# Ledger of designs, part 52: peptides against a protein of PDB entry 5K2M

Target 1, 273 residues: chain A of PDB entry 5K2M
Amino acid sequence: MRIGITYTVLRREEMAIKERAGEFGEVVMLHEDDLLFPGNYDLDVVIIRNVSHFKALYTARLFESEGIPTVNSSRLIFEAGDKLFATLRLAGKVPVPEWKAALSEGGALRVPDSLGYPLVSKPVFGSWGRLLAKVNDRDSLEAVLEHRKWMKNPLYGIHYFQEFVEKPGRDIRSYVIGGEFVGAIYRYSNHWITNTARGGKAEPCSDPEVEELSVKAWEAFGEGALAIDIFESEKGLLVNEVNPNMEFKNAARVTGADMAGKLVEYAVEVAKT

## One batch from the design tools (peptide; made by RFdiffusion4, then SolubleMPNN)

Design b1_p12_8_s3 (from b1_p12_8, 7 letters changed)
Fold by OpenDDE base, seed 5:
Structure b1_p12_8_s3 (fold): chain B 273 residues (1-273), chain A 12 residues (1-12)
Amino acid sequence: as target 1 above (273 residues)
Amino acid sequence: ASDFELDEKALA
């Protein structure tokens, strides 16, 4: 078996994936500079680890066009990597924060009529809490909308909002690969954005409700490897978002779960189908 | 480098 791994930066995750993939077959590391299409790639499967959501999406689709399956698939990257599209999948299967989408400033200004204040403004793309805004009032909403007008990417004109969820100083990150729950962590922060990439601490999460909810959230997409962000709220557990290009170094370290191995095992199974 | 720093560099 020949396993490709596409990457932008060789992180701890990519190193772990490379190491574990070597136990199953020949590993071909493919930096973004190595990618040219159409190409004659002799690969049974490709693990997509490009940092950019769009580069990951296009890379996956390009390999698929040559008959090479990818983990994750271009379909999954497309649907899970967009916060709004992910919400559309999740909302039919699991509890999610209340949300609204608007396609204009005039529409966005009516969002508080449904969600109230405070609310959270999110771009539909991006990671690590980039361009998240807690919007406490009308003045703040107007400011966010004004700033969006001057952003160059047209996708910033897609206005996605959630209710503000009061959290107990933490959130949950779980991991589901090929439909199997692999592990979960609490991410602690004194800030309303609890992402460990911003200096949060991680601790193991062992909760059967989290496990069940995580699997159900994965089933909304039905394939691949997903990190799942879950909020603890007064309403119970809420699935906030999913990530098809997951970081797992902190989760693997804290839980001892073999995230890289599980990802490779899944990729090997995908290659056999 | 923090995951945040890597992400900022990837968007530049």
Scores: peptide ipSAE 0.009, ipTM 0.586, DockQ to the pose 0.215; fails the geometry check
Fold by OpenDDE base, seed 1:
Structure b1_p12_8_s3 (fold): chain B 273 residues (1-273), chain A 12 residues (1-12)
Amino acid sequence: as target 1 above (273 residues)
Amino acid sequence: ASDFELDEKALA
């Protein structure tokens, strides 16, 4: 078996995936600079670890066009990596924060009539809490919308909003690979954005309700490897978002779960189908 | 480098 691994930067996750993949066959590391298409790649499966959502999406689709399966698939990356498309999948299966989408400034200005204040403005793409805004009032909403008009990418004109969820100084990140729950962590922060990539501390989360909810959230997509972000709210557990290009360094360290091994095992199964 | 810094470099 020949296992490709595409990457932008060699992180601890990519090193762990490479090491575990070596137990199953020949490993071919593919930096973004090595990727030209169409190409005659001799690979049974490709694990997608590009940092950019769009580069990951297009890389997956390009390998699939040559008959090489990917983990994650371009379909999963597309649907899970867009916050609005992910919400559309999740809302049919699990509790999610209340949300609104608007396709114009005039539509966006009416969102508080439904969600109230404070609300959260999100871009439909991006990670690590980039361009998340807590919008406390009308003046703040107008400012966010004005700034979006001057952003070059037309996707910033897709206005996605959520209710502001009060959290107990933490959120939960769980991991589901091939439909199997692998583990979960609490992410602590004094800021309303609790992402560990922004300096949050991680602790193990052992909660059967989190495990059940995480599997149901994965079933909304039905394939691949996902990190799942869950809020503890006054309404109970809410699935906020999913990530088809998950980081797991802190989670693996804190839980002791072999997330890299589970990802490789799933990729090997995909290669055999 | 924070994961955030890596993402900014990948988008540039």
Scores: peptide ipSAE 0.014, ipTM 0.572, DockQ to the pose 0.266; fails the geometry check
Fold by OpenDDE base, seed 4:
Structure b1_p12_8_s3 (fold): chain B 273 residues (1-273), chain A 12 residues (1-12)
Amino acid sequence: as target 1 above (273 residues)
Amino acid sequence: ASDFELDEKALA
C-alpha cells in the first residue's frame, strides 16, 4: 500500500495522518510544490489535506484523472465544500437552517420576505467565518450586496442566506468517516460565529441525537470524511454545514478519538475498491 | 490556546 498525503502546511493533523498511514504501508508526503500534473504517481490512494478548498478540489480531480482514488473525492469536496451545494444535499435528509439563494441583487433583496431579519449572509465558498454577516436590517443587506458587486470573484454574486439561529453560546462539530460516527465536540463562543479561531473552549459532546443526525448528514453525500457543524436551536438540532477538509486536532484531543487513524483506515478501504 | 480549528476551506 502506497498512501499519498497532499498538504499545504504540515499541521498536527497531517503529522497524525502520516503516522497512522505508516502503519498500513509506504507514506508519500506531497507538498503542494511537489504536485505537477500529469505525473507518474505510484500511489494506491491520496489523502487530500490541501488547505485551500479549490486546491484540494483540483488536486483530488487531478489524481482521479490518473486513476488514483482520493480521500476525499473531488465530488465530495465539490459538493460538501460549497455551502449552497452542501445545503442542497443536506436539506433532503436532515433538518437545516432555513435558507434562500438568489442569483441577483434584486432576488437577494427579497430574501427577507421569506427569512425575515436577522439573517446570515454567507459566501458559498470560504471558511473561518470569512465574509459571514449577520444582517439585521435592510441597510445592512444593501451594504453586503453592494460590497459583493465589487468583489472580483463571480462566486460572490451567488447570494446564499440562512436564518439567524440563536445558539446556546456553542455549536457542535461532529466527525463522520466512512459512514461511522467518530466523535463530536461542543465549541463554546460568546460570538454568534462559533467557528472562529478566536479562542473558545472545546468539550466532548456525547449525545445520541447528534450521533444519529451526523450519520444522516453524512449519508446525504454517501462517502468520505466529513466534519459536520450542528446548531442547537429552538427547533432542535440543525445541520448548518459540512467540511470535507476538516481540522480535528482539538476534537481528537478532547474526545480521545483517533480521527487520523479512522481517516487512514477509510483511505485504505478506498484504495482497495 | 484557541481550541477552535481553523476551517481551511477559504484559503483559496
Scores: peptide ipSAE 0.021, ipTM 0.641, DockQ to the pose 0.114; fails the geometry check
Fold by OpenDDE base, seed 2:
Structure b1_p12_8_s3 (fold): chain B 273 residues (1-273), chain A 12 residues (1-12)
Amino acid sequence: as target 1 above (273 residues)
Amino acid sequence: ASDFELDEKALA
């Protein structure tokens, strides 16, 4: 077994994945600078750990073009890594926050007619709460839309909105790998954007409803390793988003779950199929 | 380093 691991930065996650992968075979660490295609790589599977969503997506697709399966697959990265595409998958399977998508400013200006205020403006791509805006009124909506016009990436012209969910000062991040629930954490924050990256406390989440919902959310995609962001709302649990390029350092630390091992085990299974 | 700091470095 030859296991590739693509990466941008050697984080604790990548180190743990490397270590665990070494138990199953030869490990080939592939920094982004090492990636040239076509490359005729002699690998049975590649674990995709590029930080950039798009680099991860293209890297996965490039390996797949050489007949090398990836974890995650380019399909999963594409569908799960786009907030709107992920919502489209999730909405038919699990409770999600109310959402609207608009393809123009004129469309976007009508979103409050359905969602009301406050609402959340999200880019369809991006992590760590970047370019999330709590839109409290018309003036704020117009400002967000105006700013989007001047953003160079055309994907910023895809207007994705969500209802503002009142959260109990935390959210949940769960992890499902190969359809198996691996663990979950609470992420505490005094800010409406609850991301542990912003210095939030993490605590174990042991909730059977979270586990069930997380698996169902994963089943909306049907493959790979996903981190799942869940809101606790007055309406109950809502699946906000999924991440096909999951960070798990805090979750592994807090839960004691062998997330790296589970990821490697799944990759080895994928290599054998 | 906060996960945030790692994230910022990874985005640069």
Scores: peptide ipSAE 0.009, ipTM 0.578, DockQ to the pose 0.131

Design b1_p12_8_s4 (from b1_p12_8, 7 letters changed)
Fold by OpenDDE base, seed 3:
Structure b1_p12_8_s4 (fold): chain B 273 residues (1-273), chain A 12 residues (1-12)
Amino acid sequence: as target 1 above (273 residues)
Amino acid sequence: MSDFELDEKALE
């Protein structure tokens, strides 16, 4: 068994994956600078750990074109890594925050007619809460839309909105790999954007409802390894988003779950299919 | 900065 691992930066996650992969076979670490296609890669499977969503997507698709399966697949990265496409999958299977999409400024200006205020403006791509805006009124909406016109990437012209969900000073991040629930954490923050990258505390989450909902959310995609972000709302649990390029160092530390091992085990199963 | 470069800098 030859296991490739593509990466941008060697994080704690990549080191743990490398270590666990070594128990199953030969490990080939592939930095982004090492990747040239078409190529002749002697690999049975590739674990995709590129940081950039688009680099991860294209890397996965390029290996697949050489007949090498990837974890995650390019299909999963494409569908799960876009907030709108992920919402389309999730909304058919699990509760999600109310959302609207508009393809023009004129359409976007009508979103409050259905969602009301406050609402959240999100880019369809991006991590760590970048370019999230809480929109409290018409003036704020107009300002966000005006700024979007001057952004160079055409994807900023895809207007995605959610209802603002009041959270109890935390959110939930769960992990599902190959359909198996691996673990979950609470992420605490005093800011409406809960992100562990902003200095929030993490604590174990042991809730059977979270486990069941997380598995159902994964089943909306039906493959791979996903981190799942869940809100505790007055309406109950809501699946906010999923991440096909999951960070898990804090979750592994807090829960004691072998997330790296589970990811490698799944990759080995994919290689044998 | 391309969206490409922004994703790399967010890890620093």
Scores: peptide ipSAE 0.019, ipTM 0.630, DockQ to the pose 0.130; fails the geometry check
Fold by OpenDDE base, seed 1:
Structure b1_p12_8_s4 (fold): chain B 273 residues (1-273), chain A 12 residues (1-12)
Amino acid sequence: as target 1 above (273 residues)
Amino acid sequence: MSDFELDEKALE
């Protein structure tokens, strides 16, 4: 068994994955600078750990074009890594925050007629709460839309909005790998954006409802390794988003779950199919 | 700055 691991930066997650992969076979570390296609890679499977959504997507698709399966697949990265496409998958299976999509400024200006204020403006791509805006009124909406016009990437012209969900000073991040629930954490923050990358405290989450909902959310995609962000709302649990490029160092530390081992085991299973 | 450059700088 030859296991590739693509990466941008060697984080704690990549080191743990490398260590666990070494128990199953030969490990080939592939920095982004080492990737050239088409190539003659002698690999049975590749674990995709590129930081960039787009680099991860294209890397996965390029390996697949050479007959090498990836974890995650390019299909999963594409569907799960876009907030709007992920919402389209999730909305048919699990409760999600109320959302609207608009393809023009004129359409976007009508979103409050349905969602009301406050609402959340999101780019369809991006991580760590970048370009998230809590929009409290019409003036703020106009400002966000004006700024988007001057952004160079045409994907900023795809307007995705959610209702603002009041949270109890925390959210939940769960992990599902190959359809198996691995663990969950609470992420505490005094800010409406609860992201551990911004210094939030993490605690173990042991809730059977979270476990069941997390598995159902994963089943909306039907493959791979996903981190799932869940809100505790007055309406109950809501699946906010999923992440096909999951960070798990804090979750692994807090829960004691072997997330790296589970990811490698799944990759080995994929290699054998 | 590309989204990628923003991602890299956020890791740094």
Scores: peptide ipSAE 0.018, ipTM 0.617, DockQ to the pose 0.127; fails the geometry check
Fold by OpenDDE base, seed 4:
Structure b1_p12_8_s4 (fold): chain B 273 residues (1-273), chain A 12 residues (1-12)
Amino acid sequence: as target 1 above (273 residues)
Amino acid sequence: MSDFELDEKALE
C-alpha cells in the first residue's frame, strides 16, 4: 500500500501520521510545493493535512479526480469546514447553539430580533477563532457588518451568527474517526474563545454523554475524521462546530489516544473500499 | 492577507 500525506507544515501531527503510516505501507510525503495536477500519482490513498481549508479542499478534489481516495474526502472538507454548511448537517441530528444566517446587511441587522444579544459573529471559513466577534449590542453589530463590506473575499458577505453560549471556563474537543470515538479533552480558557492555540490548558474528558454526542455529530456527515467542538451549556451539551482538518497534538498527549494511528487505520480502510 | 497567510501565521 502506498499512502500519500499532503502537508503545508510538518507539525507533530504530520510526523506522527507519517510514523504510523509507515507501519502499513510505503509513505509518500507531499508538501504543497510538490503538488501538480494533473499528475501520475501512484497512491492508494492520500491523507490531507494541508493547513488551509481551501488548499485542503482542492487538494482532496484533485486527487479524487485521479481516482485516489482521500482522508478526508473533498465532500467532507467542504461540508464540515464551512461553519454554516456544518451547522446545516448538525442541526438536524444533534443539539447546536441557536444560529441565524443572513445574506445581506439588512438581513443581518434583524438577527438580534431572533437571537438577542450577545451574539457571536463567525465567518463561514477560518480557523483558530479568527474573526470571531462577540457582538454585545447594535453598535458592535453595525461595526462588524461594516468591516465585512471591505473584506475582499465574497464569503465574508455570508453572515453567520450564533447565540452566545455561557461556558464554564472551558469547552470540549472530541475526536471521531471512521465513526469511532477516539477521545476528548477539556480546553480551559478565561477567554470566551476557548482555543488551545491561544494558550488554553487541556485535560482529559471522560464523559459518556460526550462520546455519544460526538458519534452522533460525526454521523451527520457519515465519513472521515472529525474534531468536534462541544459546549457545556445550561441547555446541556451543544455541538458548536466540527473540524475536518483536526489538530490533535494536545489531545493525543493528554489522553494517550493513538489519534495518528486511528487516522492511518481509517485511511487504509478507505483505500481498500 | 489571504486566509492561507493567516493560517500560516497562526502556526508560528
Scores: peptide ipSAE 0.017, ipTM 0.599, DockQ to the pose 0.123
Fold by OpenDDE base, seed 2:
Structure b1_p12_8_s4 (fold): chain B 273 residues (1-273), chain A 12 residues (1-12)
Amino acid sequence: as target 1 above (273 residues)
Amino acid sequence: MSDFELDEKALE
């Protein structure tokens, strides 16, 4: 078996994936600079580890066009990596924060009529809390909308809002690979944006409800490897978002779960299908 | 390197 691994930066995750993939066959590391299409790649499967959502998406689709399956698939990356599209999938299966989407400023200005204040403005793409805004009032909403007008990417014209969820100083990140729950962590932060990348403490999360909810969230997409962000709210657990380009170094460290191994095993399974 | 820094670099 020949396993490709595409990457932007060789992180701890990519190193772990490489190491585990080596147990199953020949590993071909493919930096973004190595990728040209059509390329007639001789690979049985490609594990997509590009950092950029769009690069990951297009890389996956390009390999698929050559008949090479990818983990994750371009379909999954597309649907899960867009917050709005992910919400559309999730909302049919699991509890999610209340949300509204607007396609114009005029529409966006009416969002508080439904969600109230505070609300959260999110770009449909992006990671690590980038361009998340807690909108406390009308003035703040107008400011966010004004700024969006000057952003060059047309996707910033897609206005996605959520209710502001009061969290207990943490959130949950779980991991589901091939429909199997692999593990979960609490991410602690004093900021309303919880992210371990911002220096938050991580602790193991052993909650059967989290496990069940995580699997259900994964089932909304039905394939691949997902990190799932879950909020502990007064309303119970809410699935906030999913990430098809999951980072797991902290979770693997904290839980001891073999996330890299599980990912590789799933990729090998995909290759055999 | 923070995950944020990695993402910013990936966008360049």
Scores: peptide ipSAE 0.016, ipTM 0.605, DockQ to the pose 0.276; fails the geometry check

## One batch from the design tools (peptide; made by RFdiffusion4, then SolubleMPNN)

Design b2_p13_1_s1 (from b2_p13_1 with S1M V4I L9R)
Fold by OpenDDE base, seed 1:
Structure b2_p13_1_s1 (fold): chain B 273 residues (1-273), chain A 13 residues (1-13)
Amino acid sequence: as target 1 above (273 residues)
Amino acid sequence: MDVIDPDYRGDPY
């Protein structure tokens, strides 16, 4: 068994994955500078840990073109890593926040007619709450849309909005790998963006409803390793988004769950299929 | 060169 691991930077997650992969076979660390295609890679599976969503997506697809399976697959990275495409999958299986997509400024200006204020503007791609805006009124909506016109990436012309969900000063991050629930944490913040990447505290979450909902959210995609963001709302639990390139250092530390081991075990299973 | 940054927060575009 030869296990590739692609990476941009060696984080706690990549170090843990490398260590656990060594128990199953030979580990080949592949920095982004090492990735040229077409290539002659002798690997049974590749674990994708590139920081960039797009680099992860293209890396996965390039290995797949060489006949090498990846964790996650390029299909999963594509559909789960785009907030709109992920919403389309999730909405058929689990409760999600109300959402609207608009393809123009003129369309976006009508979104409040359906969602009301406050609403949340999101880019379809990105992590750590980057370019999230709480839009409280018409003036704020116009400002966000004006700024988007000057952004060079054409994906910023895809306007994705959600209802603003009032949360109890926290959200939930759960982890499902190969259809198995691995663990969950609460992420505490006084800010409406609760992501621990911005300094939020993490605590263990042991809730059977979270576990069941997390598995159902994973089943909307049907493969791979996903982190799942869940909101506690007045309407009950809502699945906000999923992440096909998950950070888990805080969750592993707080829960004691072997997330790196479970990821490697799943990659070994994928290599054998 | 393997950059080890356990708390890396670069641009993930």
Scores: peptide ipSAE 0.039, ipTM 0.728, DockQ to the pose 0.857
Fold by OpenDDE base, seed 2:
Structure b2_p13_1_s1 (fold): chain B 273 residues (1-273), chain A 13 residues (1-13)
Amino acid sequence: as target 1 above (273 residues)
Amino acid sequence: MDVIDPDYRGDPY
């Protein structure tokens, strides 16, 4: 078994994946600078750990073009890594926050007619709460839309909105790999953006409802390794988003779950199919 | 040299 691991930066996750992969076979670390295609890669599977969503997507697709399976697949990265595309998958299987998409400013200005205020404006791509805006009123909506017009990436012209979900000072991040629930954590924050990257406490989440919902959310995609962000709302649990390029160092530390091992085990299974 | 940064958050896309 020859296991590739693509990466941008060696984080705790990549170090753990490397270590666990070494138990199953030869490990080939592939920094982004090492990736040239077409190439003669002698690999049975590649674990995709590029930090960039787009780098991860293209890397996966390039390996697949060489007949090498990836974890995650380019299909999964594409569908799960876009918040709107992920919502389209999720909405048919699990409860999600109420959402609207608009393809123009004129369309976006009508979103409050359906969802009311406050709203959350999200880019369809990006991580760590980047460019999330709580939109409390018309003036704030106009400001967000005006700024989006001047952003260079055309994907900022895709206007994705959610209802603002009142959360109990935390959210849930769960992990499902190959259809198996691996673990979950609460992420605490005094800010409406509960991302641990902005500071906060993580605690284990042991809730059967979270486990069931997480598996159902994964089944909307039907493959790979996903982190799943879940909100505790007055309406019950809502699946906010999924991440096909998951960070898990805090979750592994807090839960004691061998997330790196589970990811490697799944990659080895993929290599054998 | 492989950059080891356990807290890297730099890539926007």
Scores: peptide ipSAE 0.028, ipTM 0.685, DockQ to the pose 0.752
Fold by OpenDDE base, seed 5:
Structure b2_p13_1_s1 (fold): chain B 273 residues (1-273), chain A 13 residues (1-13)
Amino acid sequence: as target 1 above (273 residues)
Amino acid sequence: MDVIDPDYRGDPY
């Protein structure tokens, strides 16, 4: 078994994955600078840990083109890593926050007619709560749309909105790998953006409803390793988003779950199929 | 090349 690991930066996650992968076979670390295609890669599977969503997507697809399976697959990265495409998958299986998509400024200005205020503006791509805006009124909506118009990336012209969910000062992040629930944490914050990357505290979450919902959310995609962000709302649990390039250092530390080992085990299974 | 930053938080783009 030869396991590739693509990476941009050696984080705690990549170090843990490398260590655990060494127990299953030969490990080949592949920095982004090492990746040239077409290439002659002698690998049974590649674990994709590029920080950039797009670099991860293209890296996965390039390895797949050479007959090497990846974890996650390019399909999963594409569908789960885009907030709108992920919502389309999730909405058929699990409760999600109310959402709207608009393809023009004129369309976006009508979103409040259905969602009301406050609403949340999201880019369809991005991590760590980047470019999230709580939009409380018309003036704020116009400002967000105006700013998006001057952004160079055409994907910022895809207007994705969600209802503002009032959360109890926390959200939930769960982890499902190969269809198995691995663990969950509460992420605490005094800010409406509860991401631990912004200094939030993590605590273990042991809730059977979270476990069931997390597995169902994973089943909307049907493969790979996903982190799942869940909101506790007045309407019950809502699946907000998924992440096919998950950070898990806080969850692993807090829960004691072997996230890296489970990811490697799944990659080894994928290599054998 | 091994770029080590255990607590990396940056722009992924």
Scores: peptide ipSAE 0.043, ipTM 0.747, DockQ to the pose 0.890
Fold by OpenDDE base, seed 4:
Structure b2_p13_1_s1 (fold): chain B 273 residues (1-273), chain A 13 residues (1-13)
Amino acid sequence: as target 1 above (273 residues)
Amino acid sequence: MDVIDPDYRGDPY
């Protein structure tokens, strides 16, 4: 078994994945600078750990073109890593925050007619709560839309909105790998964005409803390793988003769950199919 | 050269 690991930065996650992968076979670390295609890669599977969503997506697709399976697959990265595409998968299977998509400014200006205020503006791509805006009124909506016009990436012209969900000063991040629930954490913050990357603290979450919902959310995609962001709302649990390139250092530390090992085990399984 | 930053929080585009 030869296991590739692609990466941008050697983080705690990549170090843990490397260490655990070494128990299953030969490990080939592949920095982004090492990736040239077409290539002659002698690998049975590649674990995709590129920080950029797009680099991860293209890296996965390029390895797949060489007949090498990836974890996650390019399909999963594509569908799960886009917030709108992920919502389209999730909405048919699990409770999600109310959402609207608009393809023009004129369309986006009508979103409050359905969602009301406050609402949340999201880019369809991006991590760590980047470019999330709590839109409290018409003036704020107009400002967000105006700024989006001048952003270079055309994907910023895809307007994705959610209802603003009142949360109890925390959210939940769960982890499902190969359909197995591996753990969950609460992320605490005084900010409406509760992501631990913004200074939130993590605590273990042991809730059977979270476990069941997390597995159902994973089943909406049907493959790979996902981190799942869940809100505790007045309406009950809502699946906010999923992450096909999960960070897990805090979750692993807090829960004691072997996130890296489970990821490697799944990659080895994928290599054998 | 391996870029090692265990706590990296860059701007992934």
Scores: peptide ipSAE 0.041, ipTM 0.725, DockQ to the pose 0.883

